# Designs tried in a protein design run: peptides against a protein of PDB entry 4BOS. Part 43

Target 1, 163 residues: chain A of PDB entry 4BOS
Amino acid sequence: PVLTRTVVPADNSCLFTSVYYVVEGGVLNPACAPEMRRLIAQIVASDPDFYSEAILGKTNQEYCDWIKRDDTWGGAIEISILSKFYQCEICVVDTQTVRIDRFGEDAGYTKRVLLIYDGIHYDPLQRNFPDPDTPPLTIFSSNDDIVLVQALELADEARRRRQ
Target 2, 163 residues: chain A of PDB entry 4BOS as posed
Amino acid sequence: PVLTRTVVPADNSALFTSVYYVVEGGVLNPACAPEMRRLIAQIVASDPDFYSEAILGKTNQEYCDWIKRDDTWGGAIEISILSKFYQCEICVVDTQTVRIDRFGEDAGYTKRVLLIYDGIHYDPLQRNFPDPDTPPLTIFSSNDDIVLVQALELADEARRRRQ

## One batch from the design tools (peptide; aimed at target 1 A10 D11 D70 W73)

Design b1_p27_4_s4 (made by RFdiffusion4, then SolubleMPNN; from b1_p27_4, 12 letters changed)
Fold by OpenDDE base, seed 1:
Structure b1_p27_4_s4 (fold): chain B 163 residues (1-163), chain A 27 residues (1-27)
Amino acid sequence: as target 1 above (163 residues)
Amino acid sequence: SKEEKERLAKENAELRARQATVTFPAP
C-alpha cells in the first residue's frame, strides 16, 4: 500500500475541498467550500473570547466576513475548527519543510486524516492498495504512525521534484 | 487554553505568512 495525492482545483478553496474529500472517504466536491466557509464563520462568531483579535489578526466580525469570501485562503484556524467539527485529527504534511503539523492530536480522536501542503495549495492524501477490489483509504487510525512516515516520504519526493 | 491559543497563533502566522507572500508580494 502506498500513500497517494489527489489533486484538487486551485480555486482558493483547496483546503476546504481537501478536508471534505478525506472526511467523506474520498468524495471530490469543490462545491462544498461556501458552506464550509459559513460553518467556520459561525464557529468563530460563537466564541469571541477564544477567537480574539490576537488570534485572528482582525476583529471577530471582520474575520467572519473575510473568510466567507470565495477568494480568501483557509489556514490553521480553519483546520483546527474543522478538526473539532469532524472529530478527527487533521495532519498536514508540508512539502517545503518536510514536517507534519498536527491538529487535534490531544483531543482523543480515534481517527486521523492527512493533507499535503506546499505553501500555496492543499491536496488530500489517500492510501491505495495493490488489490484493485480494496478501495482507497482516507481515514486512518490515530495510532497509525506508519502513515505519517509515508506522508513525510511523499512530501520529500514532492519537494525534490519541485526544486 | 492559553497553550492552545499560543500554538494556534504561531501555526496560523506561519501559514498565513506564506499565503500572504504569494497573494500579496511586498516590494
Scores: peptide ipSAE 0.320, ipTM 0.765, DockQ to the pose 0.245
OpenDDE base, seeds 2, 3, 4, 5: peptide ipSAE 0.286, 0.122, 0.165, 0.313; ipTM 0.764, 0.678, 0.606, 0.752

Design b1_p27_5 (made by RFdiffusion4)
Pose (drawn by RFdiffusion4):
Structure b1_p27_5 (pose): chain A 163 residues (1-163), chain P 27 residues (1-27)
Amino acid sequence: as target 2 above (163 residues)
Amino acid sequence: AAAAEAARLAQAAREIAAAVAARDAAA
């Protein structure tokens, strides 16, 4: 089986669309983004002690309004929140310098999902099978460290191809 | 390296503009 990127629309919401794709087992639905952003705002507003002005670069309320827009990009804050909500590890494979940032690293989730990130775009990763009957798989066991190795190599290859 | 990164950013801007236009037309 081969680790594969599926290209989602680069409409400013790719982070949410990519996370949704992998946690739902391979469903591409761009319309999920507004609801996922509202979910983020709900969680950010619920903990102003943690989501402080220093962390957000603005007020808690300003951040909530900002993230609810259809043109703002999700990042580490959003990913950390989505990892907990979905109760899975979200591994972002960064093809800029070829590394993996593992959200949910120490929460003991049983599940793991992968996104590929080039500094501008997010796309979901999945495992494809050469058997006509076996659909792609987007959720992996936390014990499954080999998929992380394959993702690192895909990051190397993606970096070479992009250049 | 700076020029290559600038070209990459210009290409990403075109892709985003096209995706936003397609999304808005669909709505």

Design b1_p27_5_s1 (made by RFdiffusion4, then SolubleMPNN; from b1_p27_5 with Q11E A13E E15R I16V D24R A27E)
Fold by OpenDDE base, seed 2:
Structure b1_p27_5_s1 (fold): chain B 163 residues (1-163), chain A 27 residues (1-27)
Amino acid sequence: as target 1 above (163 residues)
Amino acid sequence: AAAAEAARLAEAERRVAAAVAARRAAE
């Protein structure tokens, strides 16, 4: 099995496209972003006490309006929210630092998904199998640390290619 | 069991939120 990267469009919604891809088992839908943006806004709006200005960097209402724009980028806030919504750990391997940021790691989720991040762009990761009849896997056990090692290796390779 | 799980989840959420806030402040 090999962990591979699926390149999604380099638009302002690459995070949403990437998350959708992995949580839906490998479905590439570049048009998913508006709905996901609204979902996030709904969640944030529903709990203004938790999603405070200190967390959002702006008022709850301002954030909701901002995230629903088609030209704003998702980040750690959105990842954390999506982790909670999909009830899975979201692991982001950074090719600049060759580190993994784990969102939802203490929540007790049984599943994890992986993204690769280069500082501006997100792509989803998947495990490909030698058997062509076995579809790629995007949802892993939260106990599968091998996939994390593979992600780090992939990130390190990506970093070397840039250097 | 349900209460304990809820508390654990709440703590996890707070931890993530704090980390996110710190990251945003560093940007």
Scores: peptide ipSAE 0.025, ipTM 0.522, DockQ to the pose 0.020
OpenDDE base, seeds 1, 3, 4, 5: peptide ipSAE 0.016, 0.018, 0.020, 0.019; ipTM 0.402, 0.407, 0.423, 0.431

Design b1_p27_5_s2 (made by RFdiffusion4, then SolubleMPNN; from b1_p27_5 with A1D E5R R8E Q11A R14A D24R)
Fold by OpenDDE base, seed 5:
Structure b1_p27_5_s2 (fold): chain B 163 residues (1-163), chain A 27 residues (1-27)
Amino acid sequence: as target 1 above (163 residues)
Amino acid sequence: DAAARAAELAAAAAEIAAAVAARRAAA
C-alpha cells in the first residue's frame, strides 16, 4: 500500500476541501467551504476569551467576518477546531520542513486523517492498495504510525520536486 | 432545511467551545 496525494482545487478553500475529503472517506466536495467557514466563525465567536486578538491577530468579530469570506485562508485555528468537530486527529505534513504537525494528538481520538501542506496549499492524503477493487483509505487508526512515516516520505519527495 | 442545519452547527460549536474552556481551566 502506498500513500498518495489527491490534488484539490487551489480556490482559497483548499483546507476545508481537503479536510472534508479525508473525514468523509474520500469525497471531493469543493462546495463544502461556506458551511465549514460558518462553523469556524461560530466557534470562534462563542469564546472570545480564548480566541482573543492576541490569538487571532484581529478582533474576534473581525476574524469571524474575515474567515467567512470566500477568499480567505484557514490555518492552525481552523484545523484544531475541525479536529474536535470531526473527533479525529488531523496530521499535517509540511513539504517545506518535512515535519508533521498533529492536531488533536492528546484528545484520545481513535482516528487520524492526513493532509499535505506546502506553505500555501493543502491537499488530502489517502492510502491506495494494490488490489484495485479495494477502495482508498483516508481514515487511519491513531496508532498507525506507519502512515506518518509514509507521509514524511511523500513530503520529502514533494520537497525535492518543489511541490 | 437551512435553519435546522444552522441550529445543528451552532450546537456543535457550543460543545466545542465548552471543551476548549474546560481544557484551559485544567491547564
Scores: peptide ipSAE 0.027, ipTM 0.579, DockQ to the pose 0.017
OpenDDE base, seeds 1, 2, 3, 4: peptide ipSAE 0.023, 0.023, 0.023, 0.017; ipTM 0.568, 0.590, 0.537, 0.430

Design b1_p27_5_s3 (made by RFdiffusion4, then SolubleMPNN; from b1_p27_5, 8 letters changed)
Fold by OpenDDE base, seed 1:
Order: structure tokens, then sequence, then C-alpha cells
Structure b1_p27_5_s3 (fold): chain B 163 residues (1-163), chain A 27 residues (1-27)
């Protein structure tokens, strides 16, 4: 089995497209972002006491308006929210640092999904099998640490290609 | 509910707040 990257459009909604891809078992849906953006805005708006300027970097209302724009980037805050929404750990391997940032790691989820990030763009990761009749795997056991090692190797290779 | 989800995400969101701002990811 080999861990591979599926390139999604670089349209400022790559995070949402990538998350949707992995949590839905490898389904590319370029139209998923608007609804996901609104979902996040709804959650943030529902708890202005917690989602303060200290967390958001702007007022609650400003953030909600910002994230609903189709040209603004999602990031760590959105990943955290989506982790809880989909009840899975989201692991992001960063090609700039060759490290994995884990979201939802303390929640006791039984499943994890993986993204690769280069500082401006997110792509989903999948495990391909030798048997072509076996579809790629995007949802892993939260105990599968081998996939994390494979993700680090993939990130290191990606970094070397760009440096 | 959205409100319930927000409350349950407090710990994760706090970790995010301490992340490296430049790449909007946890350090």
Amino acid sequence: as target 1 above (163 residues)
Amino acid sequence: SAAARAAALAEAAARVAAAVAARRAAA
C-alpha cells in the first residue's frame, strides 16, 4: 500500500474540498465549499463568548462574514470545527516543516483522515492498494501510526522537490 | 445543535489560538 496525494483545485476552497474528499471516502465535490463555509459560520456565531477576537483575530461577526466569502482561506480554526462535526481526527502533514499537526487528537475518535499542506494549499491523502479492484482508503484507524510515517515521508519528498 | 458543537470544541479551538499565525496552523 502506498500513500498518495490527490490534487484538488487551487481556488481558495481547497481545505473544504480536501476535507470533504477524505471524510466521504474519496469523493471529489468542488461544490461543497459554500455549504461548509456556512456551517462553520453558524457554529462560530452560536458561541460568541468562546469564539472571541483572541481566537478569531477579528470580531465574531467579522469572522463569520469573512469565512463565508468564496475567496478566503480556511485554516486551523475551520479544521478544528470540521474535526468535531465529522467526529474524526484530522491530521495535516506540513511540507514546509515535515511535521504533522493533529486536530481532534484528544477527543477519542476511532478514525483519522489526512491532508497535506504546503503553507497555502491543502490536498487530501489516500492509501492506494496493489489490487485495482480495491478502492483507495481515505479513512484510517486512529491507531494506524504507519500512515503517519508514510505521510511524513511523502511530505519530505514534496519538500525536496520544491527546494 | 450548532451551540452544542461550539462548546464541545473549546479545547481544540484554544490549541488553535496558540498556533503559528503565519500559516494558520497549530505549532
Scores: peptide ipSAE 0.023, ipTM 0.571, DockQ to the pose 0.024
OpenDDE base, seeds 2, 3, 4, 5: peptide ipSAE 0.020, 0.023, 0.020, 0.023; ipTM 0.531, 0.539, 0.530, 0.565

Design b1_p27_5_s4 (made by RFdiffusion4, then SolubleMPNN; from b1_p27_5, 14 letters changed)
Fold by OpenDDE base, seed 5:
Structure b1_p27_5_s4 (fold): chain B 163 residues (1-163), chain A 27 residues (1-27)
Amino acid sequence: as target 1 above (163 residues)
Amino acid sequence: MREERERRLREAEERRAAAVAARRAAA
């Protein structure tokens, strides 16, 4: 089995496309962003006490209006929200630093998904199998540390190519 | 809106499970 990346469109919504891909078991839907943005806004709006200005860096209403724009990029706050919504760890391997940021690590989730990030773009990661009839795996056990090592190897190789 | 959020969380898990099952069945 080999861990690979699926390159999604380099638009303002690559994070949402990538998360949708992995949490839905490998469904590539470049048109998912508006609904994903609305999902996040709905979650934030539903709990103003938790999603305060201290957490969001802006008022609850300002954030909801901002995230629903088609030209705003998602980041750590959105990943944290999506991790909580989908009840899984979201692990982001950074090709610039060759480090993994784990979102939802302390929540006790049994599943994890993986993204790769180069500083401006997110892509989803998947495990391909030798049997061509076996579809790729995008949802891993939170105990599967091998997949994290493989992700680091991908990031390290990407960094070496740019050195 | 706590109950609403809990409902959404359960539905998300169900969607993921269904998506994985459908993918395996289509193979």
Scores: peptide ipSAE 0.081, ipTM 0.659, DockQ to the pose 0.020
OpenDDE base, seeds 1, 2, 3, 4: peptide ipSAE 0.054, 0.033, 0.055, 0.023; ipTM 0.634, 0.615, 0.626, 0.464; seed 4 fails the geometry check

Design b1_p27_7 (made by RFdiffusion4)
Pose (drawn by RFdiffusion4):
Structure b1_p27_7 (pose): chain A 163 residues (1-163), chain P 27 residues (1-27)
Amino acid sequence: as target 2 above (163 residues)
Amino acid sequence: RAELLAELARDQAAREREEAERLAELA
């Protein structure tokens, strides 16, 4: 089986669309983004002690309004939040310098999902099977460290191809 | 915003072509 990128629309909401794709087992639905952003705002507003002005670069309320827009890009804050909400590890494979940032690293989730990130775009990763009957898988066991190795290699390849 | 979206659409089409080429090589 081969680790594969599926290209989602680069409409400013790719982070949410990609996360949704992998946690829902391979469903592409761009319309999920506004609701996922509202979920983020709900969680950010619920903990102003943690989501401080220093962390957000603005007021808690300003950040909530900002993330609810259809043109702002999700990042580490959003990913950390979505990892907990969905109760899975979200592994971002960064093809800029070829590394993996593992959200939910120490929460003991049983599940793991992967996104590929080039500094501008997010796309989901999935495992494809050469058997006509076996659909792609997007959720992997936390014990499954080999998929992380395959993702690092895909990151190397993706970096070479992009250059 | 329109210029940024047009750039990102081009980037998306490039990424789709690169992935199709890679999958064809592996097949």

Design b1_p27_7_s1 (made by RFdiffusion4, then SolubleMPNN; from b1_p27_7, 13 letters changed)
Fold by OpenDDE base, seed 2:
Structure b1_p27_7_s1 (fold): chain B 163 residues (1-163), chain A 27 residues (1-27)
Amino acid sequence: as target 1 above (163 residues)
Amino acid sequence: MAAEAARAAALEAERRALEAERLAELA
């Protein structure tokens, strides 16, 4: 079993494509972004007290209009929202810092998914198995610390390639 | 959840700053 990276299109919606891929068990759907953007906007709009300007960096209404654009990039705020929506921990391994930023880590979720981030682009991670008839795994146990170690190894290798 | 959101917001600010630097290097 080896953790591998699936390269998704380097468009403005790579985060959404990557999240969709891992939470749906390895389905690559670059057309998922518009709906996911609307989902996030709906969640944010429904709770303006929680999703305040202090959190969003802009007014609730401005954020909702902004995130629904097809040329705006998702980030940590969107990841935190999607973590809550999908009820899973989202772990992002950063190839520049070789660290894992965990979202939803204190929520008690039983599942975790992994993304790899290079500072400007997100890709999904999956575990491939030696048996080609066994489909790749994208949803892991939140107790699976081995996958986090493997993610760090991937990040370290990626960083070394750029150094 | 409030603490998580605040952490995400802070991390986002850091990432956006770094992203801007990288994009400038590629321009």
Scores: peptide ipSAE 0.317, ipTM 0.808, DockQ to the pose 0.032
OpenDDE base, seeds 1, 3, 4, 5: peptide ipSAE 0.266, 0.024, 0.277, 0.309; ipTM 0.793, 0.554, 0.810, 0.806

Design b1_p27_7_s2 (made by RFdiffusion4, then SolubleMPNN; from b1_p27_7, 13 letters changed; failed a check: too like the target's own chain)
Amino acid sequence: REAEAARMAELEARRRALEAERLAELA

Design b1_p27_7_s3 (made by RFdiffusion4, then SolubleMPNN; from b1_p27_7, 15 letters changed)
Fold by OpenDDE base, seed 1:
Structure b1_p27_7_s3 (fold): chain B 163 residues (1-163), chain A 27 residues (1-27)
Amino acid sequence: as target 1 above (163 residues)
Amino acid sequence: MEELRRRAEEEQRRRQAEVAEALAELA
């Protein structure tokens, strides 16, 4: 089994496309972004005490309007929200630093998904199998630490190719 | 162009790390 990267469009919605890909078992749908943006805005609006200006960098309402734009970028806030919504840990391996940021690791989820991040772009990760009858895996056990090691190796290789 | 991209990447990485830390503390 080999961990591989699927390159999604380098548009402003690569995070949403990548998350959708992994949580849906490998479905590439760049058109998912508008509804995911609205979902995030709805969740943020529902809890202004937690999603405060200190966290958002702007008022709750300003953020909601901002994130629904098609040209604004998702990041840690959106990943955290999507982790909660999909009830899975989202692990982001960074090719710049070769480290993993884990979202939802303390929530007790049984599943984890993986993204690769270069500082401005997100792509989804999947495990490919030699057996043609076994489809690629995008949803892993939250106890599968081997996939995290594989993600770090993939990120290190990506960094070497870029630098 | 490369310098601008580098600066943008550093800014985005910094933002993600800081927000992730803040969210972890409050969650």
Scores: peptide ipSAE 0.046, ipTM 0.664, DockQ to the pose 0.033
OpenDDE base, seeds 2, 3, 4, 5: peptide ipSAE 0.029, 0.032, 0.032, 0.032; ipTM 0.619, 0.648, 0.640, 0.646

Design b1_p27_7_s4 (made by RFdiffusion4, then SolubleMPNN; from b1_p27_7, 14 letters changed)
Fold by OpenDDE base, seed 5:
Structure b1_p27_7_s4 (fold): chain B 163 residues (1-163), chain A 27 residues (1-27)
Amino acid sequence: as target 1 above (163 residues)
Amino acid sequence: MEKRLEEARRREEERRRLEAEALAELA
């Protein structure tokens, strides 16, 4: 079993495409972004007290309008919201720093998914099996720390290629 | 194009950092 990167389109919605891929068990659907953007906007709009200007960096309404644009990039706030919505830990391995940022790690979720990030682009990670008839795994146990090690190895390899 | 991508990367990293810090305060 090897952890592998699936390259998604380098558009402004790579985060959403990548998250959708891993939480849906390996379904590549670049057309999912508009719906996910609306979902996030809906969640943010529903709780203006929690999603305050201090967190959003703009008013609640301004954020909702902003995130629904097809050319705006998702980041930490979007990942945190999606983690809560899908009830899973989202782990992002950064190829620039060879570190893993974990979202939802304190929520008690039993599942985790992994993304790889290079500072510009997000891609999903999956575990491929030697048996071609066994589909890749994108949803892991939150206790599976081996997959985190494998993710760090991928990031380290990517960093070495750039040096 | 590479220069513009680098600028975009820096802006995104800054945004993510600020958002993560703000979320940590509420958590």
Scores: peptide ipSAE 0.023, ipTM 0.571, DockQ to the pose 0.032
OpenDDE base, seeds 1, 2, 3, 4: peptide ipSAE 0.021, 0.023, 0.020, 0.021; ipTM 0.566, 0.560, 0.541, 0.557

Design b1_p27_8_s1 (made by RFdiffusion4, then SolubleMPNN; its pose is not in this set)
Fold by OpenDDE base, seed 2:
Structure b1_p27_8_s1 (fold): chain B 163 residues (1-163), chain A 27 residues (1-27)
Amino acid sequence: as target 1 above (163 residues)
Amino acid sequence: SAAAAAEAKRARAAALNAARAAALAAA
């Protein structure tokens, strides 16, 4: 089995598209972004005590209005929220540093999904199988550390290709 | 150490958030 990257559009919503892809089992839907943004805004608005200015960098209401814009980029805040919502660990492998940041790693989730990030763009990762009748896997066991090694290898190769 | 690793992760998370501000400047 090989870990591969699926390129999603660079339309300012690549994080949301990528997360949707992996948590839905490999469904590419760039039109999911407005709904994903609204979901995040709803969650943030529901708990203004937790999602404070210290966390958001702006008021709760300002953040909710901002994240619902079609041209704003998601980041660690949104990844953390989506990790909690989907009850899975979200692992982001950075091709610039060849490091993985794990979100939700202490929550006891049994599931893990992976994204690849180059400093500008997010893409989802999937495991392809030699049997063509076996669909690609996007949701892994949180105990599957082999997939993390494969992700690092993929990131290292991506970095070498750019240099 | 675990503390150093946690701090490094927080720094990288902050960088992800900083990219959001850069997106506004580029828009």
Scores: peptide ipSAE 0.185, ipTM 0.760, DockQ to the pose 0.063
OpenDDE base, seeds 1, 3, 4, 5: peptide ipSAE 0.167, 0.141, 0.141, 0.184; ipTM 0.748, 0.740, 0.740, 0.757

Design b1_p27_8_s2 (made by RFdiffusion4, then SolubleMPNN; its pose is not in this set)
Fold by OpenDDE base, seed 2:
Parts: C-alpha cells; structure tokens; sequence
Structure b1_p27_8_s2 (fold): chain B 163 residues (1-163), chain A 27 residues (1-27)
C-alpha cells in the first residue's frame, strides 16, 4: 500500500474540497465548497460564546459572512471546526517544514484523515492498494502511525522537488 | 431521489473506509 496525493483544483476552496474528499471516502466534488462554508458558518453561529472574537479574529457575524464568500481561503480555524463536526482527527502535513499539524488529537477520535499543504494549496491524501479493484482508503485509524510516516515521506519528497 | 442515492453512496464509502481502517490497525 502506498500513500498518494490527489490533486484537487487550485481554487479558493481547495481546503473544503480536500476535507470533503477524505471524510466522504474519496469523493472528488469541487462543487462542495458552498455547502461546506454554510456548514461552518452554521456551527460558528450556533455557539457565539465559544467562537468569540478571540478565536475568530473578528466578530461571530463578520466571520460567518466572510467564510460564506466564495473567494475566501480556509485555514486552521475551519480545519478545527470540521474536525469536530466529522468527529475525526485531521492531520495536515506541511511540505515547507516537513511536519504534521494535528487537529483534534486530544478529542479521543478513533479516526484520522490526512491533507498535504504547501503554504498555498491543500490536497487530500489516500492509501492506494496494488489490487486496482480495492478502493483506496482516506479514513485511517487514529492508531495508524505508519500513515503519518508515509505522509512525512511525501512531504520530504515534495520539498526536494522544489529545491 | 438522486440526492438520497448520493447520500447512500457517501455513507457506504465512509463505512467501508472505517471498517478497513479498523482491520488494518488490528493487523
């Protein structure tokens, strides 16, 4: 089995497309962003005490209006929210630092998904199998540390290709 | 109709992934 990168469109919604891909078991849907943005806005609006200006960097209402725009990029806040919503750890391997940022690691989730990030663009990661009829995995056990090693290897290779 | 089928496909994909993840972790 080999961990591979699926390149999603380099639009303003690559994070949402990537998360949707991995949590839905490998479904590439570049049109999923509006609903994902709406979902995040709904979650934020539902808990203004937790999602305060200290967390959001703007008022709750301002954030909700901002994230629903089709030209705003998602980041750590959105990843954290999606981790909680989908009840899974989201691991982001950064090709610039060759390190993994883990979101939801202390929540006790049994599942993890992986993204690769280069400072501009997010892509989903999946584990492919030699048998072409065996569908790839996008959802992993939170105990599967081998997949984290494989993600770091991908990031290291990506960094070397840019140097 | 079509929305329900799509939902079902997504749910099956998630279930398959979760099961396979558990199996691989137990190996």
Amino acid sequence: as target 1 above (163 residues)
Amino acid sequence: AAAEEERRRRERARELNARRAAELAAA
Scores: peptide ipSAE 0.098, ipTM 0.694, DockQ to the pose 0.023
OpenDDE base, seeds 1, 3, 4, 5: peptide ipSAE 0.061, 0.041, 0.045, 0.075; ipTM 0.656, 0.630, 0.637, 0.678

Design b1_p27_8_s4 (made by RFdiffusion4, then SolubleMPNN; its pose is not in this set)
Fold by OpenDDE base, seed 2:
Structure b1_p27_8_s4 (fold): chain B 163 residues (1-163), chain A 27 residues (1-27)
Amino acid sequence: as target 1 above (163 residues)
Amino acid sequence: SAAEAEAARRARAAALRAAREAALRAA
């Protein structure tokens, strides 16, 4: 099995498109972002005590309005929220540093999904199988350390291509 | 229930804090 990258549109919603792709088992839907932005805003609005200005960098209400715009970027905060919502670990391999940031790693989830990040763009990762009748896998066991190694290898290759 | 909702919020908060700190350290 080989871990591969599916390139999603390089718009400001690539994080949402990528997360949706992996958590839905490989469904590419570039139009999913508005709904996911709404979801995040709803979650943030529901807990203003935690989602404070210190966390958000702006007031709770300002953040909710901001994240629902079609031109604002998702980051660690949004990934953390989506990890909790989808009850899975979200692992982001960074091609600039060849390191993996793991979100939800201490939550006890049995599932993990993987994204690849280059500093400005997110793409989803999937495992392809030699058997053409076996569809690609996007949801892995949280105990599958092999997929993390493969992600690092993929990131290292990407970095080499840019050097 | 309200108690369950509060527990869920606390759990989410803890996960978010940990993840944010990890991301900041890695950046």
Scores: peptide ipSAE 0.030, ipTM 0.606, DockQ to the pose 0.027
OpenDDE base, seeds 1, 3, 4, 5: peptide ipSAE 0.026, 0.028, 0.014, 0.025; ipTM 0.582, 0.571, 0.402, 0.597

## One batch from the design tools (peptide; aimed at target 1 A10 N12 D70 W73)

Design b1_p28_1 (made by RFdiffusion4)
Pose (drawn by RFdiffusion4):
Structure b1_p28_1 (pose): chain A 163 residues (1-163), chain P 28 residues (1-28)
Amino acid sequence: as target 2 above (163 residues)
Amino acid sequence: PLFTPAQAAEQSAERAARDARFFAALAA
């Protein structure tokens, strides 16, 4: 089986669309983004002690309004939140310098999902099978460390191809 | 609609700064 990127629209909501794709087991639905952003705002507004002005670069309310727009990009704050909500590890494979940032690293989730990130775009990763009957898999066991190795290599290859 | 080169320049910088602050808060 081969680790594979599926290209989602680069419409400013790719982070949410990619996360949705992998946690739902391979469903591409761009319309999920507004609801996922509202979910983020709901969680950010619920903990102003943690989601402080220093962390957000603006007021809690300003951040909520900002993330609810259709043109703002999700990032680490959003990913950390989505990891907990979905109760899975979200591994972002960064092809800029070829590393993996593992959200939910120490929460003991049983599940793991992968996104590939080039500094501008987010796309989901999935495992494809050469068997006609076996659909791609987007959710992996937390014990499954080999998929992380394959993702690091895909990151190397993706970096080379992009250059 | 797809984002523009200008938006990529703007959003990527803002995201990098926000992410850096978030990770700094976790490391503290």

Design b1_p28_1_s1 (made by RFdiffusion4, then SolubleMPNN; from b1_p28_1, 17 letters changed)
Fold by OpenDDE base, seed 5:
Structure b1_p28_1_s1 (fold): chain B 163 residues (1-163), chain A 28 residues (1-28)
Amino acid sequence: as target 1 above (163 residues)
Amino acid sequence: RAATAEELAELSKRRAELDKRFYEHLAK
C-alpha cells in the first residue's frame, strides 16, 4: 500500500474539493464547493457567540457573505469547522516546511483524513493498494501514525524537487 | 436547495458503507 496524491483543479475551491474527496471516500466532485461553502456559512451563522468577530476576523454576517463567494479561499478556520462537522481529524502536510498541521487532534475522533498543501493549493491524499479491485482508502484511524510518516515522505520529496 | 428525503437516504447509505470499510480495514 502506497500513499498517493490526487490532483484536484487549481481553482479557488481546492480546499473544499479536497476535503469532500477524502471525507466521501475518494469522490472527486469539483462542483461540491458551493454547497460546502453554504454549509460552513450555515454553521457559523448558527452560533454567533462562538464564531465571534475575534475568531473570524470580521463580523459573523460579513464572514458568511464572504465564504459563500466563489472566489474566496478557504483556510485554517474552514478546516477546523469541517473537522468538527465531519467528526474527523484533518491532517495537512505542508510541502514547504515538511510539517503536519493537525486539526481536531484534541477532539477524540477515531478517524483522520489527509491533505497536502504547497502554500497555495490543496490536494487530497489516499492509500492505494496493490490489488486493483480494492478501492483506495481516504479515511484512516486516528492512531495510524504510519500514514503520517508516509505523508511527510511525500512532502519531503516534493520539497527536494523544488530545490 | 434543501436535500430531498431520497438524497438524504442515499447519503446515509454512503456513510454507512464508508464506515463499514473503515472498520473492516482496521480489523485487518
Scores: peptide ipSAE 0.152, ipTM 0.671, DockQ to the pose 0.020
OpenDDE base, seeds 1, 2, 3, 4: peptide ipSAE 0.150, 0.021, 0.044, 0.023; ipTM 0.663, 0.480, 0.646, 0.565

Design b1_p28_1_s2 (made by RFdiffusion4, then SolubleMPNN; from b1_p28_1, 11 letters changed)
Fold by OpenDDE base, seed 4:
Structure b1_p28_1_s2 (fold): chain B 163 residues (1-163), chain A 28 residues (1-28)
Amino acid sequence: as target 1 above (163 residues)
Amino acid sequence: MEFTEEQLEELSKERAELDARFYAALAA
């Protein structure tokens, strides 16, 4: 079994597309972004004390409007929210630093999904199987540390290739 | 993406700053 990167469109919504891909078991749906953005805006709006201007760099309402635009980038805030929403650990391997940021690691989730990030683009990661009739795996056990090692290997290779 | 390299760098930095504030808040 090999961990591989699936390239999703670079349409400013790659984070949402990538998350949807992995949590839905490998379904590529670039049209998922608007609803995800709305979900995030709803959650951000519901907790202005936590999602304060000090964190957002803009008012809570301004952030909600901003993230709902089709040309703005999601990030750590969105990943943390989506981790809670989908009840899974989201692990992001960074090709620039060759490090993994884990979201939801202390929540006790049994599921883990992985993304790869290069500073401007997110892609989903999946495990392929030799049997072509067996669909790739995108949802791993939260105890599967091997997949994290494999993700780091992919990131290291990407860094060497300046990807 | 339909941005220049310079624009992408600026957007990347802006998002990184936003994320950094979030990480700091989580750690506090």
Scores: peptide ipSAE 0.526, ipTM 0.880, DockQ to the pose 0.684
OpenDDE base, seeds 1, 2, 3, 5: peptide ipSAE 0.500, 0.517, 0.500, 0.504; ipTM 0.873, 0.879, 0.873, 0.874

